# Peptides against a protein of PDB entry 5OK6: the designs that were tried, part 189

Target 1, 215 residues: chain A of PDB entry 5OK6
Amino acid sequence: ELPGLDSQWRQIENGESGRERPLRAGESWFLVEKHWYKQWEAYVQGGDQDSSTFPGCINNATLFQDEINWRLKEGLVEGEDYVLLPAAAWHYLVSWYGLEHGQPPIERKVIELPNIQKVEVYPVELLLVRHNDLGKSHTVQFSHTDSIGLVLRTARERFLVEPQEDTRLWAKNSEGSLDRLYDTHITVLDAALETGQLIIMETRKKDGTWPSAQL

## One batch from the design tools (peptide; made by RFdiffusion4, then SolubleMPNN)

Design b2_p29_6_s1 (from b2_p29_6, 19 letters changed)
Fold by OpenDDE base, seed 1:
Structure b2_p29_6_s1 (fold): chain B 215 residues (1-215), chain A 29 residues (1-29)
Amino acid sequence: as target 1 above (215 residues)
Amino acid sequence: MAEELAKELAREKAKEEKREAILKKLLAP
């Protein structure tokens, strides 16, 4: 059931629990296409529930690059292309107006950066490969705040590495050379890793030597 | 040894610059 127009406005725009509420690390926020949101604003501010300004179902189609993997277009800007809503506000809008059939919600997490919280709209997608099979990549999404240790563990899991096997990571840099990721305690951000970057997992040989040492 | 150190320092500087660029993008409105 649709609440009154004033109630909708207060629920979504209220600074305590709405769009303007403070960001908190770990919380989920959702993207809403800007034009739809503006249409909704016009509708609820108009004061007429029967108005021709009814926004219809939420449709974020213009934010997606494709409808297969539902990846976001690059270069989207908050306030221009989309609005961020906290989970509660998003769920209210979905319950009131619905979401376009088959379209997934665009959920993102608040991350803690140096001296600020931010909704991480674009997590880092890394291409994980093994040193002995560079042709088989696994694309995995990581937060900028995830540790290199997590990247390594994830790579080990994806490649079914046994617990007793020793592994280490290399990152291919923009110059085409390989930088070893020595410190597993630093973050993806600290390591300056970017989407599309190749991360090579090297496995230690049974003889105790590293494959890269022989190159 | 000096050349190796210089290369290492250059790599670290480049990494830091890249980190700052990424951070700037993340903090952009």
Scores: peptide ipSAE 0.556, ipTM 0.883, DockQ to the pose 0.643
Fold by OpenDDE base, seed 5:
Structure b2_p29_6_s1 (fold): chain B 215 residues (1-215), chain A 29 residues (1-29)
Amino acid sequence: as target 1 above (215 residues)
Amino acid sequence: MAEELAKELAREKAKEEKREAILKKLLAP
C-alpha cells in the first residue's frame, strides 16, 4: 500500500535515516536513476496522489551498459545520473512503486578510504589468469579496500588450486611488463590495480622452482 | 646494482602516482 505523499517524502529524504544520512563503512546503498527520482520528488511535493506526475516503476535502464552482466556505464556522476539511497529507503521505494521487470537492484558498499567514507560505485574488475594458460581469464570484482591476499585466495579458488600448491601473483603493468605482488597485506588500491588489468597466478613447480625463473 | 635500484625507485614512484590518480577518481563526485 502506498503511504501518504508527505510520509513518503519524510521517509526517503530525511537527514537521519534517508538519502542525507551519514555513510557508514560496510553498509549497502543503492543507485536510483536521476530522472525517475526527480519525477518522484515532483509527485510527492505536488500533494495530489492522483496527479499525472506519478513516477511509475523504478527503471535504472539508462545506467546499465549491458543487460547480460548488468554492468554500469562508465563515467556516471552522482547527482547528475543517479542518486544514492540507503538500503531501507531503497526498499521502501521498491515496495511502493516496484522495480522494472527483470532489472536487478544496483547495490554498492560503503568503503573506508583515507579520511573519508565513500560508496564504491565502481569496484575493480580484475582479469585473473594462470601463468600456463593466459588465454582463459576469470573476471572478478574486488573492492579497492580488499587485500592482495584476498585476490590470491580468490584466484586459487577459481582455478581449483590444491592447498599444498604454492602460488604467487603478478600484475601486468601499462608498459607490458610484469610487476610482482610481494606484499599480500596491502590493498588493491595500494597496489594501484585497475579495472581490466591482467593478474597472473603463478604456481610453483614440483621441483620447487618457479616458472618465471626461466623467463 | 645502481641501475636496478634506480629502476625499482622509478617503478615505485610510478605506482604511487597511479595510486593517487585512482584515489582521486574514487573521491570524485
Scores: peptide ipSAE 0.559, ipTM 0.885, DockQ to the pose 0.634
Fold by OpenDDE base, seed 2:
Structure b2_p29_6_s1 (fold): chain B 215 residues (1-215), chain A 29 residues (1-29)
Amino acid sequence: as target 1 above (215 residues)
Amino acid sequence: MAEELAKELAREKAKEEKREAILKKLLAP
């Protein structure tokens, strides 16, 4: 059952706990399609629950590129295409109005960037491959704030590398050159890695040599 | 030797510029 219109407004738009609250690293925020949100605003500001301005179920369909992997369209802009809500506000709206059948929530995390917190709407999707089989890639999502060490551990897990085996990473550049990711303590952002970039895991040979040394 | 050093410095500069571009995109509305 829908609460009173004033109550809805206070829960969602409250400056302390609502849409305009400060961001905190690690928190979950959710995207809501802008047109739906504006319709909701008009409904609750109208003061009449029986009005024709009822927004219906939340529908973020226009934000998705596909309905298989539920990837976001590229180039979406906050305040134009969508609004960001903290988890509590999102859950209230879903409980009151529902979410379109079969459509997943668009959950994103607040990350810590230099001197600012930001909701990471577009995490980095890397293509992980082995040096001896470049045609079999695993697409894995990472935060810009994740370490190269995490990328390496993830690659080792996906390719079932034994603990005793030594591995290292290469990044393939757009021009085709390969750069070694020597420092595993820097972030994905610091390494300037981008979505769709090929990351090659090299495994040390039993004789102690690296495959790349034979090139 | 000087040429190799110059190429290395150029690569590092390009990487930094790319990082800055990514950061700018992340901070965009």
Scores: peptide ipSAE 0.556, ipTM 0.881, DockQ to the pose 0.620
Fold by OpenDDE base, seed 3:
Structure b2_p29_6_s1 (fold): chain B 215 residues (1-215), chain A 29 residues (1-29)
Amino acid sequence: as target 1 above (215 residues)
Amino acid sequence: MAEELAKELAREKAKEEKREAILKKLLAP
């Protein structure tokens, strides 16, 4: 059941709880395809619930690069390709109009950047490998605000490293050489890691030596 | 030793520039 048009507008566009709501770190926001949203705006502003401007179900198909992993297209721009809604507003729209069958919601988190909050539309996707098996990679998503320590823990978990085994990380740089990630307390952003970058987990040998020290 | 220090300094500078570029991209509309 659709609420009144004015009520819809207030619920979604209200500056306190709607689209203009202040961003808070850790909160979930959702992407809505821009054309659908504009159609909805026209519908609720028209004042006639029986209008031909009815937007139909939410369809974000044009935002996806593929329908297998539901990855977003690169280079999407807020306000041009999509709008961001807080979770409450998103759930209202879905309840009123529905979401295209089989299509997942595009949920993203608010992150804290230096002096600003931002919805992280594109998290960093890293390729995790072991030093002794570079051919087997695990692709894992991280926030720019995640620590290198979390990347290391995640790598250890994916490769089933025993708790007593010592590990460390290397990042393959643009020159093709390896940079040690010494400080595990800095963020993915601080380490300047990018999507598609190879991260190598090195495991200490039983003799106490590092494989890289032998090279 | 001087060459090693110079290389390390250059690496850190490049990393900082890359970080700034990433941050700029994140803050773009």
Scores: peptide ipSAE 0.556, ipTM 0.883, DockQ to the pose 0.612

Design b2_p29_6_s2 (from b2_p29_6, 17 letters changed)
Fold by OpenDDE base, seed 4:
Structure b2_p29_6_s2 (fold): chain B 215 residues (1-215), chain A 29 residues (1-29)
Amino acid sequence: as target 1 above (215 residues)
Amino acid sequence: SEEEEERKKEREEKKKKLREEKLAKLLAP
């Protein structure tokens, strides 16, 4: 059953727990397509539950580039294309109106940037490969705040690298050359890694030499 | 060599610029 319109508005727009509440690192927020959200606002502000302004099911279809991988379109802007809601508010709206059949929620995390929290709408999608098999990539998402150490651990896990094997990362730069990622404590952002960038995991040979030293 | 140092400096400047651009995009509304 739908709550009263005023109750819906207060639950979703309440500055303490709603859309305008402070961001906290690690929290989940959800994207809602702006036109749907504005239709909902108009509906609940209209005061008539039987109004023709009923928004129907949440439909974020216009935010997706494709319905296969459910990737977001590039260049979406908060307040223009979508609204961000905290998890509680999102779940209320889904409970009240439903979500379009087969469409996944667009969940994103709050990250800590220098002196600011932000919902990371576009995490970095890296192409992980092994030095000896460049044709077999694993696409993995990382936060800009994730360490290169995490990228390396993730690559090791994806490629089933044995604990005793030494590995290191290279990033293919825009010039097509390889930059070694020496510092594993810096972030993906600090390393200036980008979506679609090829990250090569090199495994040390049994003789203690690196494959790249022979190239 | 001076040329290697210059190329290294140019690469670091490009990385710095890219970091700044990415940070700006992340901080954008």
Scores: peptide ipSAE 0.306, ipTM 0.799, DockQ to the pose 0.757
Fold by OpenDDE base, seed 5:
Structure b2_p29_6_s2 (fold): chain B 215 residues (1-215), chain A 29 residues (1-29)
Amino acid sequence: as target 1 above (215 residues)
Amino acid sequence: SEEEEERKKEREEKKKKLREEKLAKLLAP
């Protein structure tokens, strides 16, 4: 059953568990399409539960680039295209109004950047490939705060690399050359890796040589 | 060589700029 309109407003907009709550690293937040949210605001502020301003189910369709991979459109702006809600508030709205059938929630994580927490709306999608099979890419999503070491471990896992096999990463740069990712302790952000960037996992040969050294 | 060092510096500067632009984008409202 829908709570009273004032109760809905207080539950979603409060500073402790609602939209205005502090961001905490690792927590999940959800995107809500701005027009729907504004319609909801108008409904709950109108004071009439039977009002024609009833927002209906949450529909984030306009935020998606496609309904196959459910990727977000590029260039979405907080406060213009969407609002961010903490998990509790999102789940309340979904329980009250529903979510459009078949549409996934747009869940994102709070990350810690230098001196600030942000909801990472656009994690980095990297194209992971093996040096010997550039035609088979695995698209994997990483946080900007993830280490290159995590990217390497993830690549090893995806390619079923045995623990005894030695591997290293190369990133294809904008000039089309390969930059070796020597430092595995830096972040994806520090490495300046971008969505759609090709990351090549090189596996050391049994003779102890690297394939790239023979070029 | 001096040319290799210069090319290295240019790559590092480009990478720095790209990181700064990305960070700015992430920090944008």
Scores: peptide ipSAE 0.319, ipTM 0.801, DockQ to the pose 0.730
Fold by OpenDDE base, seed 2:
Structure b2_p29_6_s2 (fold): chain B 215 residues (1-215), chain A 29 residues (1-29)
Amino acid sequence: as target 1 above (215 residues)
Amino acid sequence: SEEEEERKKEREEKKKKLREEKLAKLLAP
């Protein structure tokens, strides 16, 4: 059953879990397609539950570039294409109106940037490969705030590298050359890594030499 | 070599610029 219209408005806009609440690093927020949200606003502001302004189920179809991988379209703008809701507000709307059948929720994390919190709508998708098998890539999403150390650990896990094996990362740059990621404490952002960038995990040989020293 | 140092410096400058551009995109509304 739908709550009263005023109760819906207060819960989603002005509640403790409302849209305008402060961002906190590590929290989950959800994208809602802007036209649906505006239709909902009109419905709850109209004061008539039987009005023709009923928004129906949440439908984020226009935000997706495909219905296979459920990737977002590039260049979406907050306030124009979508609104961001805290997890509690999102779950209320889904419970009241439903989500379009088969569509996943668009969950994103709040990240800490140097002087501001932001919902990271577009995480970095890296192509992880081994130096000895460049044809077998694993696409993995990382936050811009994730460390190169996390990228390395993730690569080791994906490639089932044993704990005793020594590994290091290289990034393929725009010139096609390889830049070594020496500092594992810097972030993906600090390393200037991009979506679609090839990251090569090099494994040290049993003789203690690196494969790249022979290239 | 001096040429290798120059190429290294150019790569570092390009990386710095790319970082700044990405940060600007993240900070954009």
Scores: peptide ipSAE 0.303, ipTM 0.797, DockQ to the pose 0.761
Fold by OpenDDE base, seed 3:
Structure b2_p29_6_s2 (fold): chain B 215 residues (1-215), chain A 29 residues (1-29)
Amino acid sequence: as target 1 above (215 residues)
Amino acid sequence: SEEEEERKKEREEKKKKLREEKLAKLLAP
């Protein structure tokens, strides 16, 4: 059953778990398509539950680039294309109105940037490969705030590298050259890694030499 | 070599610029 319109408005906009609540690093927020949200606002502000302004189920179709991987379109703007809701508010709306059949929720994390929290709508997608098999890439999403150490650990896990094997990362730059990622404590942002960038995991040989030393 | 140091500085400057552009994009509405 739908709660009263004033209760809906208060819970989603002005509640402790509302749209305007402070961002906290690591929390999940959800994208809602702007036109749907505006229709919902009009509905709950109209005061008539039987109004023709009923928003129907949440439909984020216009935010997706494809229905296979459910990737977001590039260049979406907060307040123009979508609104951000905290997890509690999102779950309320989904429980009240439903989500379009087959659409996944668009969940994103709050990240800590220098002196500000932001919902990371576009995580960095890296192409992880092994030095000996550049043709087999694993696409993995990382936060801009994730460490290069996490990228390395993730690559090791994906390629089933044994704990005793020594590994290091290279990034293919825009010039086509390879830049070694020496510092594993810096972030993906600090390393200036980009979506679609090739990251090469090099494994040390049993003889103690690196494959790249022979190039 | 001086040339290696210069190439290193250029790479660091390009990386800094790219990081600043990304940060600006992340901070944009």
Scores: peptide ipSAE 0.312, ipTM 0.800, DockQ to the pose 0.690

Design b2_p29_6_s3 (from b2_p29_6, 18 letters changed)
Fold by OpenDDE base, seed 1:
Structure b2_p29_6_s3 (fold): chain B 215 residues (1-215), chain A 29 residues (1-29)
Amino acid sequence: as target 1 above (215 residues)
Amino acid sequence: MEEEERKRKEREKKKEEKREETLKKLLAP
């Protein structure tokens, strides 16, 4: 059963789980399509539960590129295309109105940037490959705040590298050359890595030499 | 060595510019 319209408004806008709640790193937030949210606002502000302004089920279809991979369209803007809600507020709306059948929630994490928290709507998708087989790629999602060390560990895991094997990373730059990722303590952001960028994992040879030294 | 150092500095500059651009995009509403 739907709560009263005033209760809905207070819960989603001004409640402990409201839209204006401070962001905290590591928390989950959800995207809601802007037109649906505005229709919901109009409905709950109208004071008539039987109003023709009833928003129906949440439908984020316009935010997706396709219904296969459920990737977001590029260039979406907060406040224009979508609204961000904390997890509790999202779950309330879903419980009250439902979510379109088969459509996944658009969950994102709050990240810590220099002097500010933001919901990371577009995490970085890196293309991980081995130096000896560029055709076997693994697309893996990372936060801009993840370390290069995590990227390396993830690559080692995906390629089933044994613990005793030494590995290192290269990033293909816009000029087509390879930049060595020396410092594993810096972040994906600090390394200026971008979605779709090729990351090459090099494995040290048994003789102690690196494959790249022979190129 | 001077040409290699110049190329290194140019790459570092491009990396910083790209980082700043990405940060601006992340901070955009």
Scores: peptide ipSAE 0.527, ipTM 0.881, DockQ to the pose 0.711
Fold by OpenDDE base, seed 4:
Structure b2_p29_6_s3 (fold): chain B 215 residues (1-215), chain A 29 residues (1-29)
Amino acid sequence: as target 1 above (215 residues)
Amino acid sequence: MEEEERKRKEREKKKEEKREETLKKLLAP
């Protein structure tokens, strides 16, 4: 059953878990398509629960570029294309109105940037490959705040690298050359890695030499 | 050696510029 309109407004906008609550690193927030949200606002502000302004189920279709991988369109802007809600507020709206059949929630994490917290709407999708099989890529999402060490560990896991095997990473740059990712303590942001970038995991040979040393 | 050092510095500069651009995008509303 839908709660009273004033109660809905307070829970979503002005509650302790409302839209205006402080961001906290690691918390989940959800995207809601702006037109739907504005229709909901009009509905709950109208004071008539039987109003023709009833928003129906949440439909984020316009935010997706595809319905296979459910990737977001590029260039979406907060406040114009979508609003961000804390997990509690999102779950309230879903419980009250439902979510369009087949659509996944658009969950994103709060990340810590220098002196600010932000919801990371566009995490970095890297193409992980092995040096000896460039044709088999694993697409993996990372936060800009994730370390290169995590990228390396993730690559090792995806390629089933044994613990005793030594590995290192290369990034294919915009010029088509390969840059070594020497420092594993820097972040994806610090390394200036971007979505669609090819990351090559090199495995040390049994003779102790690196494959790339022969180039 | 000078040419290699120059190329390295240029790559480092481009990387920093890209990092700054990405950070600006992340900080944008």
Scores: peptide ipSAE 0.529, ipTM 0.881, DockQ to the pose 0.737
Fold by OpenDDE base, seed 3:
Structure b2_p29_6_s3 (fold): chain B 215 residues (1-215), chain A 29 residues (1-29)
Amino acid sequence: as target 1 above (215 residues)
Amino acid sequence: MEEEERKRKEREKKKEEKREETLKKLLAP
């Protein structure tokens, strides 16, 4: 059941869980397509629940690059293409209006950056491969704030590496050469890793040597 | 080798520039 228009406005815009609430690291926020949101604003501000301005179901289709992987289009701008809502506000809108059938929510996390919190709209998608099978990649999403250690653990898990096996990471750079990721405590941001970048997991041989040592 | 060290320093510089660019994008309004 839809609450009163004034109640909707207060809950989404001015409530403790409203659009303007402070960002908190680790919290989930959701993207809402701008035109839908503006239609909703017009509806609730109009004061007539039977108005032709009823927004209908939330439809974020214009934000997606495709309906297969549900990847966002590049270059989307907050306030122009979409609005960010905290989880509570998003769930209210979904409960009131519904979400387009089969369309996933666009959930993003608040991350801690130097001196500021931001919703990370574009996490880093890395292509994880094994040194001996470069043709079989696993695309995995990471935060810019995730450690290289997490990337390594994730690669080990995806490739079913046994706990006793020793592994390390290489990143393919823009020059086509490989840079070793020595420090596993730095972040994806600190390592300057980018979406689409190839990350190679090297496994130590049984003889105790590394495959790359022969290069 | 001096050339390898030069290349390492150039890669480190490019990495830092890329990091700063990414950070700037993340911090943008």
Scores: peptide ipSAE 0.523, ipTM 0.881, DockQ to the pose 0.779
Fold by OpenDDE base, seed 2:
Structure b2_p29_6_s3 (fold): chain B 215 residues (1-215), chain A 29 residues (1-29)
Amino acid sequence: as target 1 above (215 residues)
Amino acid sequence: MEEEERKRKEREKKKEEKREETLKKLLAP
């Protein structure tokens, strides 16, 4: 059952638990399409539950580029295209109004940037490949705040690399050459890696040599 | 050696510029 309109407003807009609450690193937030949210605001502010302003179920269809991979459209802007809600508020709205059939929630994480927290709406999608099979890529999502070490570990896991095998990463740059990712402690952001970039995992040979040394 | 060092420095510069651009995008609304 829908709670009272004032109660709905307080739960969703409350500064402590609502959309205006402080961001905390690692927390999940959810995107809600702006027009739906504005319709909801009008409904709950109208004071009449029987109002024609009833928003219906949450429908984020306009935020998606495709309904296969459920990727977001590029260039979406907070406050114009969508609003961000903390998990509690999102779950309340879904429980009250429902989510459009078949649509996944658009969950994103709060990340820590220099002196600021942000919801990372567009994480980095990297194309992971092995040096010996460049034709088989694994698309993996990373945060800009993830370390190169995590990228390497993830690549090792995806390619079923044994613990005793030594590996290292290369990034294909805009010039088509390969840049060695020497420091595994820096972040994806620090390494300036971007969505669609090819990351090559090189495995050390049994003779102790690297394949790249033969090029 | 000098050309390789120059190319390295140019790549490092481009990397930093790209990092800064990405950071600006992340900080944008």
Scores: peptide ipSAE 0.525, ipTM 0.879, DockQ to the pose 0.725

